Peptides against a protein of PDB entry 3V4O. Designs and how they scored, part 25

Target 1, 234 residues: chain A of PDB entry 3V4O
Amino acid sequence: DQPLAKDKVALLIGNMNYREHPKLKAPLVDVYELTNLLRQLDFKVVSLLDLTEYEMRNAVDEFLLLLDKGVYGLLYYAGHGYENFGNSFMVPVDAPNPYRSENCLCVQNILKLMQEKETGLNVFLLDMCRKRNDYDDTIPILDALKVTANIVFGYATCQGAEAFEIQHSGLANGIFMKFLKDRLLEDKKITVLLDEVAEDMGKCHLTKGKQALEIRSSLSEKRALTDPIQGTEY

## One batch from the design tools (peptide; aimed at target 1 D30 E162 H168)

Design b2_p16_7_s4 (made by RFdiffusion4, then SolubleMPNN; from b2_p16_7 with P1A R9F D10S S11P)
Fold by OpenDDE base, seed 4:
Structure b2_p16_7_s4 (fold): chain B 234 residues (1-234), chain A 16 residues (1-16)
Amino acid sequence: as target 1 above (234 residues)
Amino acid sequence: ALPEALQSFSPELPPL
């Protein structure tokens, strides 16, 4: 039985030109390549680069407006980030140094809002570091999540670790996207697809002991990014 | 083959 999506919507954010933090390179290429791939999968894709806190919050709000019952929602982020107490924080380009949670966007809060839309699938692809921010000693109060069994997190790195890009390349992908892009179009359950990406990435000698893909999922159905949109024939 | 130099997606934090 083939699962169907009511629609498929993706928000891609790549932050690289930080004001108070080191600039990055990979988010530019990674966002563009992922955009092209997701469009081939019939996603409606909004791709944005170098967003301030205000712009990021607005982008997320607009993204949420496109979500509804049965819609597949995908959020991709490439940029600086951190993880405190299991909460992932995306860092806007205008964040201060050091930044705190109040300056950043919490992914788990976005997930809560996506659940309220009764989406068919919630996918987060987070190409950012997951090291603890020692300058942020606060624990945000998060709303309780519903049991929807339609959540997939693809972390570019494991807990407490860093994500990397190739330092001297203007066109090379980050490590995560380098391997993700080769499999993204495959007609496989999204968790299976990411598992294969994890294996491919694990063969990379540059990141052994430094970066490893982590998949965190609660997905009770065989849902794939290739799932057709309801009312369309392919 | 990938270049061997990697850059972290973590900002440079001041020493504690």
Scores: peptide ipSAE 0.238, ipTM 0.728, DockQ to the pose 0.706
OpenDDE base, seeds 1, 2, 3, 5: peptide ipSAE 0.183, 0.207, 0.219, 0.186; ipTM 0.696, 0.709, 0.716, 0.708; seeds 1, 5 fail the geometry check

Design b2_p16_8 (made by RFdiffusion4)
Pose (drawn by RFdiffusion4):
Structure b2_p16_8 (pose): chain A 234 residues (1-234), chain P 16 residues (1-16)
Amino acid sequence: as target 1 above (234 residues)
Amino acid sequence: EELFSRDPFAPHEPPE
């Protein structure tokens, strides 16, 4: 009755040095922090910075190859992003200005590929803005996803809104990771854990009225990032 | 402390 994971795998991407868009600073320290915390939780973690579109597609293919039945899969992205018609896109460092969906990675397509591997848990922590891209002409018409009841999204901000880091950030985490880092080791269902992070973030004066954590979850089973890996000793 | 957005179309951060 203790939920188990076949394995725990994560892909972390922090994009900062954009060629044609404002540069960011905090993704480096955000990725460094989450890598350490997830390693403490026995995840196999691939952590990468300043990825072009090509490198981002390759990184996700490698991550998909590590996924199989019952595996917990987690993707964390810190950098520029946007959201059109409910679909979230991650923007690579080589994105032109303006850019369209073909220059970016669609998170929903990644989730579809993860479900094909029959993972036991799918977690997306998207630490990026979610405003519309006016230059993106295209429409989704993506296939409906299977009902796997094991998907959790922890958006650093609401749809049509911005996610933030501290100006001239230096050593400071961005807002999402500032609060996520204090809770991530808790032995609680990931949905509940993210809800506590949403409450902590609500006390932050800098972001009142402009950034709030959004949890979207269909996870029915009580799964946690601290769940033991099957066949190891707990 | 002040905020800087991760909006790709946000203004560039000025120098210190």

Design b2_p16_8_s1 (made by RFdiffusion4, then SolubleMPNN; from b2_p16_8, 6 letters changed)
Fold by OpenDDE base, seed 2:
Structure b2_p16_8_s1 (fold): chain B 234 residues (1-234), chain A 16 residues (1-16)
Amino acid sequence: as target 1 above (234 residues)
Amino acid sequence: MELQSFDPNAPEEPPP
């Protein structure tokens, strides 16, 4: 029957006012919109903007403290980033130019730590570029991940590609969030939901051939963001 | 509508 979450916790990070890199605009609006939606889904949401490396690491640590067996954990990031050797790196606003892995937060390391918490669901929504950082030649050595079959990655773009924001009349939204927000409240398995978002995004003429949603998952259960929290009445 | 890349190496484009 209906899967239950022990709790639902989300950390949303939007980095836009970089010190040594081009500024972004969309993360502000995207974090706001996603926050409102996830709260409607009874997530405990921590939303943060323009985090330094130190602040990002602390935020992740605090997020991990809220995770436990059966808890749904969702990490959303919008900002600059890169992908080297299959590892995704989120770039803090105080990162140097050029930045390297030691200046950034590795998503796969966070995933490992989430697995140690025996979470019910691990969702990563990464609205960042996935291009190779040529200034970082380090090969990260990561511990082997557990086979938990509860992992979902929603990459705003394909490997080696860019993510974009759309600016119109002084407002900017990430294209990923533009389509995600229309479906996020649907009672569907999260991978099915994201697949529909991918189709919607594919109809956007502005990013056709430039940006496409990639879903990577091992989710073996019909877990949805709408799943009730155990012991609660709705 | 204009696109702005999240690529840290991409130039910043002003809104229309």
Scores: peptide ipSAE 0.318, ipTM 0.738, DockQ to the pose 0.700
OpenDDE base, seeds 1, 3, 4, 5: peptide ipSAE 0.306, 0.299, 0.313, 0.299; ipTM 0.735, 0.726, 0.734, 0.714

Design b2_p16_8_s2 (made by RFdiffusion4, then SolubleMPNN; from b2_p16_8, 7 letters changed)
Fold by OpenDDE base, seed 2:
Structure b2_p16_8_s2 (fold): chain B 234 residues (1-234), chain A 16 residues (1-16)
Amino acid sequence: as target 1 above (234 residues)
Amino acid sequence: MKLRSYDPNAPEEPPP
């Protein structure tokens, strides 16, 4: 029997026009393409670009308000970021140089809040670097996560590594989205889907030895992005 | 093709 979602909600954030950091290009295209794909999957999608810290926090708060028991929540982020002590930090466009944890949004804190909503599925797709921020020595005190067995992280890169976008004369995807978009509509368990994306990315000579997809999950059910919404006819 | 790092501290590479 196929699992059902009470609803499906996605927040997509692409930060590229940083004030105090190098500008990016791919988040524009990546957010656009992912938006279209997730809408085909009947997600309610909020897509935002170039968010300040205040705007990002508000967007996350609004996203959380849409979550409830059995709802599928997906957070996608493309932009600058870092990882300290296993915690992922998304960097707003108005972040100072250097930035610290107090200037950024901690993904694990968002996860905790999502768990409190008793969601059916929590998916994080993080298209950012996972390098240590040497300018931030803060150790965040995080409350222990409860065991919900419904969490999936798709990291665009491995621990301590960088994420990349393709430099082209025209618009181009980030490496992660380049491969993700080709499989996102497949009716497969999300972890299986991401594993196939990882294999596809691994065949790319350009990123070999530079960027590899990491999947971190505790998903005990066969949940897919294609799962139907309760009360809807397909 | 060239890659641009999302690391703000990485050196910028010119487009190909």
Scores: peptide ipSAE 0.420, ipTM 0.795, DockQ to the pose 0.663
OpenDDE base, seeds 1, 3, 4, 5: peptide ipSAE 0.407, 0.414, 0.415, 0.401; ipTM 0.790, 0.791, 0.792, 0.786

Design b2_p16_8_s3 (made by RFdiffusion4, then SolubleMPNN; from b2_p16_8, 6 letters changed)
Fold by OpenDDE base, seed 2:
Structure b2_p16_8_s3 (fold): chain B 234 residues (1-234), chain A 16 residues (1-16)
Amino acid sequence: as target 1 above (234 residues)
Amino acid sequence: EKLQSFDPDAPEEPPL
């Protein structure tokens, strides 16, 4: 039997117009492309660009309010970020230079809160760098995660590595989204889908040896983004 | 085409 979602909710954040950091270009197009695809998959999609810390925290709070038992939650982020001690930090557009953990949103904290909602699936798609922030020496103490076996991380790059965008003729796409968008609508287990994206990305000569997709998952069920919503006729 | 890092500390890459 195919798994069912109680609902499907996605929060997409693209930060590009930073105040104290270099501007990015890809998040604009990437958020747009992903929004259109997820809507085709019957996700309720909230797409936001250039969020301050306050706005990001509020957006996450509102996103969490839409989550409940059996709901599929997807968080996509494109922008500046870093990873310290296995914790991923999304950088708001108003973050100072240098930024620290108190200025940023910790993805693992969001995951903890999602687990409390007893979601059916938790997907994080993080199109950000995963380099250590040397200006942040704080070690977050996180509560232990539950064993929910419904977690999928798609990291645009490897631990300690950078994520890239390709710019041409004034347009830009993130490397991750460039390949993700071609497969996102496929009716496959999300980890299988991402694995295929990883292989496709591996064929990109521009980022060979610079960027590779990392999949981190604990997913014991064949959950797909194409899974039907309970009570919905298709 | 130009490859640009999302790292705020990375230099701007030249066109490829």
Scores: peptide ipSAE 0.400, ipTM 0.813, DockQ to the pose 0.522
OpenDDE base, seeds 1, 3, 4, 5: peptide ipSAE 0.392, 0.395, 0.384, 0.388; ipTM 0.813, 0.816, 0.809, 0.812

Design b2_p16_8_s4 (made by RFdiffusion4, then SolubleMPNN; from b2_p16_8, 7 letters changed)
Fold by OpenDDE base, seed 1:
Structure b2_p16_8_s4 (fold): chain B 234 residues (1-234), chain A 16 residues (1-16)
Amino acid sequence: as target 1 above (234 residues)
Amino acid sequence: MKLRSFDPNAPEEPPP
């Protein structure tokens, strides 16, 4: 039996025009490309660029309102970020220099809130660095996650490593999106799809020894981004 | 390649 989604909702955030940090370029193209692909997969997509802390928090709140039992939720983030103690932090464009956890959005906190919605699938695609922020000595105490067996993390880079974009004369995809976009429409279990993306990235001379995709999942069902929405005819 | 992380010593780049 093919799993069905009650609905499919995605929030895509690309931060590039930072006020107090180095500017990025790839998130613009990455968000655009992913938006088009997810819409082809019948996702309801909200795509936002250059969000302040307040705007990011509001966007996440609005995203959560669209989630309900059996809904597929996908959060994509491209921008500056860090990882402390296994917690991923997305950095708003108005974050101070240096930034701390209180200035950023914790992905695991968002996941906790998504679990409360009893979603059918929770996918996080995090295109950011995962280095520790030594300027933030806060040890976050997060609420325990439930065992929902419907969680997939696609990290653009491995733990403690960096995510990159290549500077060209024009705008180009970040490294992660360059490979993800070629496979995203495939009718495969999401973890299998990401594994193939990881292999493609590993074969590229530009990323070999530089950036590797990490997949972290607790997904007990064969769920794909291509899964049909319940009540729709295909 | 450009890092998507904080670097206190990185030069500020102009907006695209």
Scores: peptide ipSAE 0.034, ipTM 0.624, DockQ to the pose 0.322
OpenDDE base, seeds 2, 3, 4, 5: peptide ipSAE 0.036, 0.033, 0.034, 0.037; ipTM 0.618, 0.618, 0.615, 0.623; seeds 2, 4, 5 fail the geometry check

## One batch from the design tools (peptide; aimed at target 1 A78 C129 L206)

Design b2_p17_1 (made by RFdiffusion4)
Pose (drawn by RFdiffusion4):
Structure b2_p17_1 (pose): chain A 234 residues (1-234), chain P 17 residues (1-17)
Amino acid sequence: as target 1 above (234 residues)
Amino acid sequence: PKKPAATNREISLDELL
């Protein structure tokens, strides 16, 4: 009755040095921090910075190859992003200005590929803005996803809103990771853990009225990032 | 009029003053 993971795999991406968009600072320290925490939780972690579109697509293909039945899969992205019609996109460092959906990676398409691998848990922590891209002409009409009841999204902010890091950030984490890092080791269902992070963030004066954590979850089983890996000793 | 989607994502600590 202890939920188990066949394996625990994560892909972390932090994009900062944008060629044609404002540069960011904190993704480096955010990725460094989450890498350490997830390694403490026995995840196999690939952590990458300043990825072009080509590198981002390759990184996600490698991550997909590590996924199989019952595996916990986690994707963390810190950098520029946008959201049109409910679909979230991650923007690579080589994105032109203006850019459209073809220059970016759609998170929903990645989730579809993960479900095809029959993963036991799918977690997306999207630490990026979620405003509309006016130059993105296109429409989704993506296929409906299967009902796997194992999907958790932890958005650093609400739809149509911005996610933040501290100006001239230096050593500071961005807002989402500042609060996520203090809770991630807790042995609680990931949905509950993210809810506590949402409450902690609500006490932050800098972001009141402009950034709030949004949890979207269909995870029915009580799965946690601390769940043991099957066949190892707990 | 269309507007770019990307921003610097920075928030100032001077807002606490």

Design b2_p17_1_s1 (made by RFdiffusion4, then SolubleMPNN; from b2_p17_1, 7 letters changed)
Fold by OpenDDE base, seed 2:
Structure b2_p17_1_s1 (fold): chain B 234 residues (1-234), chain A 17 residues (1-17)
Amino acid sequence: as target 1 above (234 residues)
Amino acid sequence: MKKLAATDQKISLKELE
């Protein structure tokens, strides 16, 4: 039968104007377009740009307060980042150079907190580089996750690789959002949808051998972003 | 639980401050 969401909440973060790191352009457009798409999917969306560490932590805390049993939670991040030993770190705009884990937000920690809320679906869309940060020698010890089988990671790039922006004179999408936006409204299981996005990226000559989407999930139900909210009529 | 209203928000750094 058709899965139902108790509610649907999304937090979108786009960091561009870094103080001590190269500035980015795509997050502005990407966050804007994704916001509009998720609104069409009846998500309650909070979109934030250029967040400091303090602001990012507060935003995540507020986001978590909106989650509850059966709620669909989606976290999108576009900005600088790194991945050490399978842990993803989002870099605030005021992060020092070099940055370390204590300066950043660990996605897996957020996931743990989302699981405690007994959410119906946890989707992470991470448009950031996934290279190792050699300046951070700390191996994070994270608590074991519960077996919820409702987690989907969409990494804009493969393990150890970089995420890119489309090269245009003006503002343009990142590579990931360029393909994601064409499929996001489709009524399909989220993992199937992302798989199709991956195929689209793979067929593009511009991205071949340069950037590939990685999907990591254990979703045991046919959950889609188009799933209706309980008590609502369409 | 705290819930968002029907209106979604797009906030820049300037708006947050």
Scores: peptide ipSAE 0.017, ipTM 0.507, DockQ to the pose 0.020
OpenDDE base, seeds 1, 3, 4, 5: peptide ipSAE 0.015, 0.015, 0.016, 0.017; ipTM 0.486, 0.532, 0.504, 0.487; seed 5 fails the geometry check

Design b2_p17_1_s2 (made by RFdiffusion4, then SolubleMPNN; from b2_p17_1, 7 letters changed)
Fold by OpenDDE base, seed 5:
Structure b2_p17_1_s2 (fold): chain B 234 residues (1-234), chain A 17 residues (1-17)
Amino acid sequence: as target 1 above (234 residues)
Amino acid sequence: SKKLAATDQQISLKELE
């Protein structure tokens, strides 16, 4: 009755050194620490920093190819972003100023592709702004995102504060990673784990009412990042 | 290199290597 993963794969992206936008610092440390934690969980991890649009698209495409039936997949992004009309966009380091949707990667498109995979577990974690981009008036015509039973989406967002200020607050980690790293190794259903992270963020005076974790999932099975890989003797 | 701390556990993405 113990859930088994056919394999465990993760893609971590941290964009910091933007060409035309404010530089960030936290993604470096956040990606590094998350890499170490996921490796302790026997994930095969690809950690990439400062990706151009071309590199980001290629990385995502390659990652999607690894998402087969029974595979546990985790995609993490930290960097600049925006949200327009319910669509979220990850900003590559070579994006122009101002950037537009054609310069960025649409999260909902990636999620749609992930949903087509019959993965055992698929986790998508975003640490980016949710602020509207006034320079992009494009309204993507996308079907409503269908939350499948094997997809878990976590969106760490700041309300009333620019992500830039938080990234330069002097903290080693981003706020989201600060709380996530303390619980990531726990043997718990992933949605329960993320709920606890959200609660921790809500209890902390530093983050209460300032940053929250939005969780979207219909995961009905007790799937955890600690689940063993099929055929292994862990 | 865009990769952080390459190890044997790292997934091979040839286009990014």
Scores: peptide ipSAE 0.016, ipTM 0.588, DockQ to the pose 0.020
OpenDDE base, seeds 1, 2, 3, 4: peptide ipSAE 0.009, 0.017, 0.009, 0.008; ipTM 0.521, 0.611, 0.534, 0.544; seeds 2, 4 fail the geometry check

Design b2_p17_1_s3 (made by RFdiffusion4, then SolubleMPNN; from b2_p17_1, 9 letters changed)
Fold by OpenDDE base, seed 5:
Structure b2_p17_1_s3 (fold): chain B 234 residues (1-234), chain A 17 residues (1-17)
Amino acid sequence: as target 1 above (234 residues)
Amino acid sequence: EKKLSSTDQKISLSELD
């Protein structure tokens, strides 16, 4: 049987104009193009740029209010970030230099809250670095996640590695979105789709040996971003 | 803008890299 979504909701965050850190350029175009693609897939999309810590937390709270049983939730982030002990931290534009976990948003905490809403699918697309932040020695103690078997992480880079954007004279996509956008509309299981994106990115001489897509999933059903919304006439 | 001493920030590449 064709899987059905109760609804489909996405939050896209692109941080580029950092106050105390190097500025980025790709998130602007990446968020814009991803917004258009997800809307074609009938996602309700909230797209935001250059969020402070306060604004990011509020955006996540509002995003969570739209989630419920059977709803597909997608979180996309492009910006600075780090990974400590398997936990991913998104860096707001007003984060200090250096930043610590209390200045950032933990993705796994958001996942925990999404699980409480009994969502049908949880997709995280993280275009950020995954290197350890040596200025943060805190070992986060998180509550154990539920066994929901509906979680997909698409990391733009491998564990312990850096993420990159290509410096162009004008506006251009980041490396991850450059390949993701070409396949996002395909009617395939989300993990299969991301695997194909990984292969495409691996064929590029610019990124080979520098940046590789990592897929981490616990998805027991054939869920796709193209899955129809329950009760709709398609 | 200040730069971190660590390398956990996203890096810009040239098109020729």
Scores: peptide ipSAE 0.113, ipTM 0.686, DockQ to the pose 0.244
OpenDDE base, seeds 1, 2, 3, 4: peptide ipSAE 0.111, 0.100, 0.063, 0.042; ipTM 0.669, 0.671, 0.668, 0.601; seed 3 fails the geometry check

Design b2_p17_1_s4 (made by RFdiffusion4, then SolubleMPNN; from b2_p17_1, 8 letters changed)
Fold by OpenDDE base, seed 1:
Structure b2_p17_1_s4 (fold): chain B 234 residues (1-234), chain A 17 residues (1-17)
Amino acid sequence: as target 1 above (234 residues)
Amino acid sequence: SKQLAATDQKISLSELD
């Protein structure tokens, strides 16, 4: 049977102009192109750039308000980040140097809140570094996640590795989005789609030995980003 | 003051790298 989404909502965040950290360029184009693609998939998309900690937290709160039972939720983030003890932290543009977990947004905390909404699908696409932040010795104690079997993480890079963007004379996609955008509209289970993206990325000479996509999922249903919205006519 | 290591942040590469 064809899975249906009650609705489809995406929050896209691209942080580039950091105050106390190196500036990035790719998130601008990546967010823009992903926005266009997700809208073609009938997602309600909120796209934001260069968010402070306060603005990021507010954006997440507003995003959560749009989620409900059966809704597909997608969070995309491009910017600086780190991973400590399996928890991913998105770094706001006004984060201090060095930053700690209290200055950042924990993705797993967002996931917990999404689960409380009884969403139909939770997709996280994280284009950020996953190296440990040695300046943050805090061991986060998070509430246990529910077993919802509807979670997909697409990490732009491997565990413990950095993510890259390629500098061009003009604006260009980051590495992850370069390959993701070519397959995003395909009518395939999201984990299968991401696996194909990973394969494409693996064939790229520029990224061999440097960056590889990691997929972490617990998705028991054949859900795709192309799944129709319940009650809609196509 | 302390400064974060570059490896903890997204790295910008050149096509020549």
Scores: peptide ipSAE 0.105, ipTM 0.664, DockQ to the pose 0.305
OpenDDE base, seeds 2, 3, 4, 5: peptide ipSAE 0.089, 0.091, 0.096, 0.095; ipTM 0.654, 0.654, 0.646, 0.661

Design b2_p17_2 (made by RFdiffusion4)
Pose (drawn by RFdiffusion4):
Structure b2_p17_2 (pose): chain A 234 residues (1-234), chain P 17 residues (1-17)
Amino acid sequence: as target 1 above (234 residues)
Amino acid sequence: LQEFLDSLLQSRDSNLK
């Protein structure tokens, strides 16, 4: 009755040195922090910075190869992003200005590929803006996903809104990680854990009225990032 | 005060042109 994971795998990407878009600073420290915390939780973690589109597609293919039945899969992205018609896109460092969906990675397409591997848990922590891209002409018409009841999204912000880091950030985490880092080791269902992070963030004066954590979850089983890996000793 | 507080934030927006 203790939920178990076949394995725990994560892919973390922090994009900062954009060629044609404002540069960011905090993704480095955000990725460094989450890498440490997830390693403490026995995840196998690949952590990468400043990825071009090509490198981002390769990183996600490698991550997909590590996924199999019952595996917990987690993707964390910190950098520029946008959202059109409910679909979230991650923007690589080589994105032109303006850019369209073909220059970017669609998070829903990654989720579809993860479900094909029959993972036991799918977690997306998207630490990026979610405003429309006016230059993105295209439409989704993506296939409906299977009902796997094991999907959790922790968006650093609401749809049509911005996610933030501290100006000239230096050593400071961005807003989402500032609060996520204090809770991530808790032995609680990931949905509940993210809800406590949403409450902590609500006390932050800098972001009132402009950034709020959004949790979207269909996870029915009580799964946590602290769940033991099957066949190891707990 | 609100303008000062907002100035301490950097968006992870692409600021498209």

Design b2_p17_2_s1 (made by RFdiffusion4, then SolubleMPNN; from b2_p17_2, 7 letters changed)
Fold by OpenDDE base, seed 4:
Structure b2_p17_2_s1 (fold): chain B 234 residues (1-234), chain A 17 residues (1-17)
Amino acid sequence: as target 1 above (234 residues)
Amino acid sequence: MEEELDSLLQSFSPELK
């Protein structure tokens, strides 16, 4: 049967104007376009740009307050980032150089908190690099996650690799969003949708050998971003 | 061709010091 969402909430963060790191361009356009698309899917969307550590933590806290049992939660991040020991870290614009985990937001920690809300679906779209940060020697020991089978990670790039933006045009998308936006409105299981995005990215000569989408999921139901909200027309 | 293609891309990775 058709899965239903209690509600659909998305937090979109695009960090570009870093104080101690190279500035980016694509997150501005990417957040804008993704916002419009998700709103067409009846998501309640909060879109924020250039967040400090304090602001990012507050935004996540507010996002979590909007989550509840059966709610679809989507977190999109575009900006600098890194991955250490399987943990993804989003870098705030005021992060020092070099930055450490204490300066950043750990995605897996956010996931844990989302699980506590008993959400219907947890989607993370991470448009950031996944290179190791050798300046961060922190090895966090996290509690085991619950087995909720409702988790989807869409990494813009594979482990240890970089994500890119097109710099030829001032209004060009990042590579991930370039392909994601063409399929986001399709009524398909989110993992199937992302798999097709991965194929599109793989066929492009611009990204072949440079950037590949990685999907990590534990999704036991045919959940789609197009799923109707309970109590509405469906 | 490869160099030209690379010039169109900007990495999201910062240079750490």
Scores: peptide ipSAE 0.230, ipTM 0.731, DockQ to the pose 0.880
OpenDDE base, seeds 1, 2, 3, 5: peptide ipSAE 0.201, 0.180, 0.033, 0.017; ipTM 0.723, 0.715, 0.489, 0.560

